# Designs tried in a protein design run: peptides against a protein of PDB entry 7PB4. Part 303

Target 1, 105 residues: chain A of PDB entry 7PB4
Amino acid sequence: KMLNIKEYKEKLLSTLGEFLEDHFPLPDRSVKKKKKNIQESSVNLITLHEMLEILINRLFDVPHDPYVKISDSFWPPYVELLLRNGIALRHPEDPTRIRLEAFHQ
Target 2, 218 residues: chain B of PDB entry 7PB4
Amino acid sequence: DALQMAVGYFEKGPIKASQNKDKTLEKHLKTVENVAWKNGLASEEIDILLNIALSGKFGNAVNTRILKCMIPATVISEDSVVKAVSWLCVGKCSGSTKVLFYRWLVAMFDFIDRKEQINLLYGFFFASLQDDALCPYVCHLLYLLTKKENVKPFRVRKLLDLQAKMGMQPHLQALLSLYKFFAPALISVSLPVRKKIYFKNSENLWKTALLAVKQRNR

## One batch from the design tools (peptide; made by RFdiffusion4, then SolubleMPNN)

Design b2_p25_5_s2 (from b2_p25_5, 12 letters changed)
Fold by OpenDDE base, seed 4:
Parts: structure tokens; sequence; C-alpha cells
Structure b2_p25_5_s2 (fold): chain B 105 residues (1-105), chain C 218 residues (1-218), chain A 25 residues (1-25)
């Protein structure tokens, strides 16, 4: 039973990965607008897949504080996407923290 | 090969410079249709054309015609189906195209090489039950896909709610009966034992084509 | 707000993944 669930999980992750790459890719870095002065915050944006992985891991690793701090690596449109779809929830007291929805509860 | 040229045309899109875009499109579409209905299409050709039909690259009329000729020579790749479902989610296809896709998926179900990845999409298909136009075909698809592991209390509730809203539809009743078979404790309602599960098979647009495919593969 | 089908699918996939992860704990 557990082996089957693990295999199913891996297949689901693969499907999700492909889906995210196809439909929710990161914006091409090429929109480097020529404007001089804005600090090239060399912040490497993470994929939506990586973001979800972080959120899922936090939900299960630290169930008493399942919130993740929004870093500069979190592309704001992804955060908004997760929030508006009820996939993630913002911390009631700290808007810089989000959690994954506990769909298993 | 005329088919390869036709598939390549759909894949690459219309070359900007051709004044006779519509004539060229029609020529290639007829080529695909002719081969598909006579011989079926290779899995690779279906992969390409199915994605095109659902991508919104062409108009609804073209997409409908492409989708209608997605007849396999032998097998359909499950990956092609997964990709197709992903396109349904993007919302670039019409409602009629979605209906046609589900009809196609049910019709071609036995020709799909594997079902493991399609089974992962169970939740997506189940969510599509709320669409009245899709519901009959989705019920049929779910009837084919449903395993014991898919029968969850929340899905039972949703099906019962749909039944309350739509009445005792034969397709919904068939699915509920299957759910009751897998999880009798979740369904307290007495379902009439229908000896024959009748899904609307009457309108299988591909019936004749599928018979021909089965005859060639014997 | 018509939830774009892709966003709905995203939710469903994540939901299933969370459920599966919970079954593995």
Amino acid sequence: as target 1 above (105 residues)
Amino acid sequence: as target 2 above (218 residues)
Amino acid sequence: MVIEGKELLLRLLVEELVILEAELQ
C-alpha cells in the first residue's frame, strides 16, 4: 500500500512539474528594462514547483507553525495565484507569511 | 509524405506569406481526415494534432475537425491525453471542443496505452461533472477510471448533490452504483440495480472508425 | 470570477498531493 502511494505521489509530482512548466513558467528574464539605476536585485526567482514544495514540506515538517516567510525569491504573481485559489493562506497577523491549505484535514 | 506535410503545417503554423492560407489549411485538414479515417494515425501524429486541436492555435471549426479525426492506427499515448487535459485547463478551447474531447476520450479509452497518468487526473475529471454538458461523458469516463481509492466521502457527497439537482440521470446512477460497489458504507441510499448500464453510446462519432481499426489490428 | 481551468487544475493537483503526503506520514 505505501509503495503504491509513493509511486502515485511521484507520478503526480511529475505531472504537476510538467503542468507548471507548461502553464505557469517564470517570466523570461529578458524583460531587463534598460533603465540604469534599479538595483539588479540578482534574486533568483524560484519556480512555482519549488515554491509548492517548500510550502508542502513546511506543512508536514512543522505542522504547529506551517507558515513560510515570503522571500524575494517568491515571484509575487505566484503568491497571488496561490492565495486567490485557496491553495495558500496568509498569516492573520503577519502578511509576509503564508501557509499551504491543509487539504488533508 | 502528404500526411507528414499536413502534420508539419499544423505544428509549425501557417507560413505568413501564403495568400491562400484557407485553401492550404483545408488541403492539409482533408489529408489528415482521409488518412485518419482510412488507416488511423500514428501515436506521434495524434500527439501533435491533439495538442494543436486543444491549444487554441486554430479556430473552433478547425479544432473540431482535427479532434474528430484523432483516430489511432494502434494506440494513443497516455502522455498525449495528459497534455490534452492540460490544454482544457488553459481555457483556450470552446465548450463544444471540451464536450467533443470527453466524447473522444471515452470512445478511444481502450486504445490508450496506459491509464496510470490518466488516473492521476481523476480529480480534474470529477470536477468537470458540474458542467451539465460534460456530465454524461464525464460520468462514463469516471466509470471507466474509478478505483476503490478514488471513492472518497466528499466525492460521494458531490455526486448525491448532483443527483439532487439533476435528478436520477442514468449516467450518474451508473457512477453512483460503482461507488456503492467500492464503498457500500458511504452510500446509504438504495440505488436501483440497473442490469444494463447505458451510457449514451448511441452518439459515438467514431463507432465506424473504431470498428475499422479493430478489424485492421486483428 | 470564472476560475481559469488551469488554476482549478493547479488546486486539484496540489490538493491531491497534500492528501497523498498525509497518507505517507
Scores: peptide ipSAE 0.629, ipTM 0.570, DockQ to the pose 0.361
Fold by OpenDDE base, seed 3:
Structure b2_p25_5_s2 (fold): chain B 105 residues (1-105), chain C 218 residues (1-218), chain A 25 residues (1-25)
Amino acid sequence: as target 1 above (105 residues)
Amino acid sequence: as target 2 above (218 residues)
Amino acid sequence: MVIEGKELLLRLLVEELVILEAELQ
């Protein structure tokens, strides 16, 4: 039973990955905003897949504090996407923290 | 090959310089239709053309004609179906195209090489039950896909709510019967013992073609 | 607001993934 669920989970993750690559790709780095002087901290943006993995892992690893701090690696449109679709929730007291919705509860 | 030229036309799109764009489109569409109905299409050709039919690249009339000729020579790739479902989510196709796609998917279900990734889309198909136009065909698809692991309490509630709204539809009853088979404890309602599962024959559009495919693959 | 079908699918996939993860716990 547990093996079948693991296999199904892995397949679901693969399907999700492909779906995210096709429909929610990161913006091409080519929008070099010409503005000279701001040290564009070349923060490597993570994929939506990686963001979801972090959120899912936190939900199950630390169920009493399932919130993840929004880092500079989190592309703001992805954060908004997750929030507006009810996939993630913002912390009530700290807007810099988000959690995955506990769909299993 | 005429078919390769036709597929290439749909993939690359119309060349700007052609004065007779409509005649060229019709020529290539007829080529695809003729080959598909006579011999079926290769999995690679279906992959390309199915994606085009659902992408919104062409008008609804063209997309409908392409989708109607998505007849396999041997097999359909599961990946092609997954890509197609992804296009349904983007909303660039018409409601009629969505209905036709689900009819196609049910009709061609046995010709899909693998069903592992399609089974992962169970939740998406289940959500599509709320569309009254799709519901009969989605029920049939779910009847083919449903495993014990898919039968969850919340899905049972949704099906019962849908039955309360739409009445005792044969396709809903078939799906509920399957759910009761897998999880009898979740469905307290006595379902009428229907000896015959009745789905609308989605295969009618492809009946002759499917017979030909089965004969070639024997 | 009609949730775009892609965003609905995203939610459904994540929901299923969370449910599966909970069953593994």
Scores: peptide ipSAE 0.625, ipTM 0.575, DockQ to the pose 0.365
Fold by OpenDDE base, seed 2:
Structure b2_p25_5_s2 (fold): chain B 105 residues (1-105), chain C 218 residues (1-218), chain A 25 residues (1-25)
Amino acid sequence: as target 1 above (105 residues)
Amino acid sequence: as target 2 above (218 residues)
Amino acid sequence: MVIEGKELLLRLLVEELVILEAELQ
């Protein structure tokens, strides 16, 4: 039973990864930022898959404080995507923190 | 080859310069239809054309005709089905196209080479039960896909709620009976033991073609 | 607001993943 669930989880993660790459890719760095001082924030943006992994891990590793601090590596459109779809929730007192929705409860 | 030219036309799109775009489209569509119904299509041709039918590249009438002729010569790739489901999510398809797709998916289910990736889309199909037009066909699909690991308490609740709303539909009863088989402790309600599970004949559109496919692959 | 089908699928996939993770705890 547990083995079957693990295998199913791994397959689901693979399918999710492919789905995210196809439909929610990171913006190509090659968009020639016109000249103005937008500091090339040298910040490596993480994929939506990596963001979800962080949120899921936090939900189960620290269930009493499942909130993750939004870092500069979080692409803002992904944060908004998760929030508007009810996948993530913003902390009521700290807008810089988000949690995954507890779909298992 | 006429078929390769037709598939290439749908893949690349109409060349701007043709004054008679509609006649060219109809010619290529008839070519695909004729080959599909006579011989079936190769897995690669189905991959291309199925994605086109669901991408919204063409109008609903064209998409419907393409989807109706997605008849395999031998097998359908599961990857093609996964891509197709992805397009259903993008919302460029009409309601009628969605219904036709689920009917097609049920009818062609045995010709899909693998089911591992399709099984991962279980949650997506289950959510589509809320669409009254899709519900009968989705129940049939879920009946084919459901494993013990898919039978969860929240899904049982959703099915019972749906039954309360829609009444005792034969397709819903079939799915609930399967759920009870896998997880009897989750379904306390006595379900009528139907000896025969009846789904809507989704395969009726392809009945003759499916017989021909089975004969060619024997 | 027509939830774009891709966003709905995203939610459903994440929901399933969370449920599976909970069963592994």
Scores: peptide ipSAE 0.626, ipTM 0.573, DockQ to the pose 0.371; fails the geometry check
Fold by OpenDDE base, seed 1:
Structure b2_p25_5_s2 (fold): chain B 105 residues (1-105), chain C 218 residues (1-218), chain A 25 residues (1-25)
Amino acid sequence: as target 1 above (105 residues)
Amino acid sequence: as target 2 above (218 residues)
Amino acid sequence: MVIEGKELLLRLLVEELVILEAELQ
């Protein structure tokens, strides 16, 4: 039974990965708008898959404080997407923190 | 057979060269409509035509007419329904087509051969409660699908939030009542004991056809 | 507001993953 669940989880993760790549890709960095001076701190944006992984892991690893701080690596449209769809919740007192919805509770 | 020719036309699509494309389309559509209302359609015909209606291959008017005549002779394949739901995810159908599909799904629910895969889509349907146009029909569908294992605290919270936003809607009350039946500890709110569950008459479009199907299968 | 089907599917997939993860704890 547990083995079957693990295998199914792995298949689902793979399916999710492919789905996210197809439908929710990161914006191509290639739009070099020529504007001059500001040090483009090349913030490495993480994929939506990686973001979800962080949120899921936090939910189970630290169930008493399941909130993740929004870093500069979090692409704002992904944060909005998760919030809009009720996949994530914003912390009521700290708008810089989000949690995954506890679908198992 | 005229029906086979009509289904084949919709499946293969219009051959580019015919000057009378609209007349041909109408002829085949009328053929499907006539057979569907008279005798019902075979599961294979429903599989093909339902897929076409939701794929966005034809215009909204045509898709609506096809979907309205998805009347089974005997059964509808669960696989056809799952495939139809997959097309809803692609987003090539209109909002009105989505509403009609959920109405159809509720109306034809008893004619679907299996429910195991449809039950796995419970979360998808539940998420569709956020669409105000779909909400009444989704509540009815969820009322038909809900098992004890589907009643989770987060879903209860979502339903209560929806009730707070939309008020005490009959369809939402029906679903909440079912949730309370399965998990009374999760719903502390006193729900009015409504003796009669009132859903919007989603089946009204097919009422006569459904009666005929039930009579033929007796 | 018409919810895009891809966003609904995303929610479904995440919900299922969370449920599965909970079964594995």
Scores: peptide ipSAE 0.555, ipTM 0.659, DockQ to the pose 0.413

Design b2_p25_5_s3 (from b2_p25_5, 10 letters changed)
Fold by OpenDDE base, seed 1:
Structure b2_p25_5_s3 (fold): chain B 105 residues (1-105), chain C 218 residues (1-218), chain A 25 residues (1-25)
Amino acid sequence: as target 1 above (105 residues)
Amino acid sequence: as target 2 above (218 residues)
Amino acid sequence: MEILGKEELLRLLVEELVELEAELR
C-alpha cells in the first residue's frame, strides 16, 4: 500500500513539475539587459516547484512552526500567487513568513 | 510528404509574407482532415495538432476542424492529453472548443496509451462539473476514470448538490451509481437501479472513424 | 462558468500532493 502511494506521489510530482514549467515559468533573465543601472540582484530565484517543496517539507518537518521565511530567492509573483489562491498563508504577526495551508485539517 | 508539410505549417505558423494565407491554410487543413479520416494520425502528429487546436494560435473555426480530425492511427499519448488539459487552464480556447475536447477525450479514451497521469487530473475534471455545458461529458469521463480512492465524502456532497440543482440527470445518476458501488456507506440515498447507463453519445462525431481504427488494429 | 484556470488547477494538485505526503508520513 505504501509503495503504491509513493509511486503515485512521484507521478504527481512529475505532473506538477511539467505543469509548473509550462504555466508558471520564471521570467527570462534576458530582458533586463537593456537598462544599465538596476543592480542585477545576483539572487538566484527558485522555481515554484522548489518553493512548494520547501513549504510542504516545513509543514511536515516542523508542524508546530510551519512557517518559512521569505528570502530574496522567492520571486514575489509566486508568493502572491500562493497567497491569493489559498495555498499559502502569511504569519499573522510577521508578513515575511508564510506557511502552506493545512488542507488536511 | 503532404501531411508533414501541413503539420509543419500549423506548428511554425503562417509565414507573414504569403498573400494567399487563407488558401494555404485551407489546403493544409484539408490534407490533415483527409489523412486523419482515411488512415488516422500518428501519435506525434496528434501531439502537435492537439496542442495547436487548444493553444489559441488559430481562430475557433480552425481549432474546431483540427480537433475534429484528431483521430489516431493506433494510440494517443497520455502526455498529449495532459498538455491539452493544461491549455484548457490557460483559457485561450472557446467554450465550444472545450466541449468538443471533452467529447473527443471520451470518444478516444480507449486509444490513450496510459491513464496514470490523466487520473492525477481527476480533481480538475471533477471541478469542471460545475459548467453546465461540460457536465454531461465530464460525468462520462469521470465514470471512466473513477477509482475507489477518488470517492471522497466532499465529492459525494458536491454531486448531490449538483443533482439538487440540476435534477436527476442520467449522467449524474450514472456517476453517483458508480460512487455508491465503490463507497456504499457515503451514499445513503436510494438511487434508482437503472439497468442501462446512459451517456450522451460522444462518439457520434467519430463513430465511423473509430470503427475503422478498431478494424485496422485487430 | 469558465473552466477552472491554471491557478485553480495548481491548488488542486498541491492539495492532492499534501494529502499523499500526509499518508506517507
Scores: peptide ipSAE 0.572, ipTM 0.556, DockQ to the pose 0.352
Fold by OpenDDE base, seed 2:
Structure b2_p25_5_s3 (fold): chain B 105 residues (1-105), chain C 218 residues (1-218), chain A 25 residues (1-25)
Amino acid sequence: as target 1 above (105 residues)
Amino acid sequence: as target 2 above (218 residues)
Amino acid sequence: MEILGKEELLRLLVEELVELEAELR
């Protein structure tokens, strides 16, 4: 029983990964460095898949404080995407923290 | 050919300048209908037209006619079905179009090339059980899709609650019996042993066409 | 595919993933 669920989860993760790559790709780094000295902080943006993994893991690993601090690696459009679709929620007192929505509560 | 022109018309949309937009639309729609019922449509044509039918680009009458002629020549791409479900989520189609889509999906289920991604949409289909108009057809679809891994305690509770609300329906009973088969420990309730599973024959709209498709692919 | 449809599908996939994770833990 558990093996089948695990296999199904792996298939779902694979499908989700493909779906995210196809429909929600990271912006191409090829935006020409226009020379403005904005320290394009060479911050490596994480994929939406990685962001979701972090949020899901936090929800289950630390259920009493399921919030994740938004880092510079979090692409702002992805954060907005999760929030507007009810996938994530902002912390009521700290807008720099988000949690995964508890769908089964 | 006439079919390519018709599909191209639906894909690109009506060119602004045609004085007789309705006549042109009807001509192209009849072309698609005639080819679909006689020969079936290629997977690529179904991909395009199915998405158009569910996108809300055209009126409900047109969308209904397009959806009714989504008859495969050989196979339907799973990707087309996934895209179609995404349009259902947007909610730009009528309730009648949703019902027709689920009927179509059940009728065409065996002609879908793969089912791996469709199985991942199990939760979405299950959530649609709460719609009284969809429920009979969704139960049939879920009966075709359900694997042991899909049978979870929360889904059992939802099905039992639904049964309490609507009574002992044949389609719901069929799904519950399948759930009990996969997970007997989750369903303590004695279900009547029905020797025959009865779903509403959703295939009735396409029965003749499906017979023709099966004959061509034999 | 309209952006709204993609976003709703994303939500549904995430919900299913969370449900599966809850069963495995």
Scores: peptide ipSAE 0.550, ipTM 0.620, DockQ to the pose 0.436
Fold by OpenDDE base, seed 5:
Structure b2_p25_5_s3 (fold): chain B 105 residues (1-105), chain C 218 residues (1-218), chain A 25 residues (1-25)
Amino acid sequence: as target 1 above (105 residues)
Amino acid sequence: as target 2 above (218 residues)
Amino acid sequence: MEILGKEELLRLLVEELVELEAELR
């Protein structure tokens, strides 16, 4: 039983990864090349897949505080995407923290 | 090619300057219908036209006619089906179009090249059981898709609740029987042993077309 | 594929993933 679920999860993750790459890619970094002086704070934006992994892991690893702090690596459009679709919830007292919605209940 | 011109018309939309928009639309629609019923459509043509039919770009009558002629020459791309389901989520299509889509999906199920992504949409299809008009066809689709991993306690409860509300419908009973097969411990209720599972398949709009497709691909 | 359709599909995929994760933990 557990093996089948694991295999299914792996397939789902693979499909999700492909789906996210195709439909929700990160913006091309190419635009920043021109202007010289601003410190390339090369904030490495994480993929939406990585963001979801972080949120899912936090939900299960720390169920009493399932909130993740929004870092500079979080592309703002992805945060908004998750919030507007009810995939994530903003912390009521701290707008810099979001959690995954608990769909499993 | 007349078909390419017709598909291109639906993809690009009506050119503003056409005085006789309705005649042009009808001409292209008939071209698609004729080719689809005679030879079937290529996977690429189905990809384009299926998305158009569900996008709400055209009126319900046109969308219905397009969807009715989504007959494959060989295979349907799973990606086309996933895209189509995404359009259903947007809700721009009519209830009748949704019903027709599920009927089409069941009818064409064996012609879809792969099922991996479609299986991931199980939860979406299951949620559509609440629609009384969709329920018979969704049950049939779920009967085709259900794996052991999909049989969860909450889904069992929902099916039993639905049965309590709607009565012992044959299509629901078939799905429950499959659920009991995969997870007998979750379904304590005695289900009548039906020797033959019957879904509403008697009036398959594509019966003749499907026979022709199978014959061409042998 | 409209953005709204993609977004709904994303939600459904995430829901399924969370459900699977809940069963594995």
Scores: peptide ipSAE 0.563, ipTM 0.600, DockQ to the pose 0.445
Fold by OpenDDE base, seed 3:
Structure b2_p25_5_s3 (fold): chain B 105 residues (1-105), chain C 218 residues (1-218), chain A 25 residues (1-25)
Amino acid sequence: as target 1 above (105 residues)
Amino acid sequence: as target 2 above (218 residues)
Amino acid sequence: MEILGKEELLRLLVEELVELEAELR
């Protein structure tokens, strides 16, 4: 039973990944670095898939504090996407923290 | 090609300058209908037209006619179905269009090239059981899609609740029987042993066309 | 595909994934 669920989960993750790549790709890095001296912290943006994985894992690994700190690797439009669709919730006291919505509760 | 011109018209929309917009629309719609019923449509044509029919770009009458002629020549792309379902989520479609779509989806199920992504939409389809107009067709679709991994306690509860509300409907009984087959421990209720599973023949709208498609692909 | 449709579909897929994770855990 558990093996079948794992296999199904893996298949779902794979398909979700493809869906996200097709419909919610990261912006092309083609923003020409205008050379102004702003310390372009080469922040490696994570995919929406990776962001969701982090949020899901945190929800189940630390259920009493399921919030993830928004890092510079979180593309702001993805954060907004998750929040406006009720997939994630912002911490009531700390706007830099978000959690996955507990759909199973 | 007349078909390409017709598909292009629906995709791009009516050119402002044509005095006879309605006549042009009807001409192109008839072209699509004629080709679809005679030869079927290519997967790419179905992809375009199916999205148009569900996008709310045109009126309900036009959308209904487009959906009725979504007959494949060979296969329907799974991606087209996923996109179509996304339009259902947007809610720009009429109730009648949604019903027609589910009937179409059931009728054309065997012609869809892959089922992997459609199976991921199981939860969405299951949620649509709450719509009384959709319920018979959604049950049939779920009967085709349901795997053991989809049979969860919360879904069993929802189906039993739905049965309590709607009574012992043949389509719901068919789905519950399948659920019991996959997970007998989750369904303690004795289901009547039905010798035959009866779904409303959603195929009736396309029966002749589907026979022709099956004959061409043999 | 309208953005709203994609976003709703995303939600549904994530919900399913969370439910599966809950069963595994």
Scores: peptide ipSAE 0.564, ipTM 0.598, DockQ to the pose 0.419

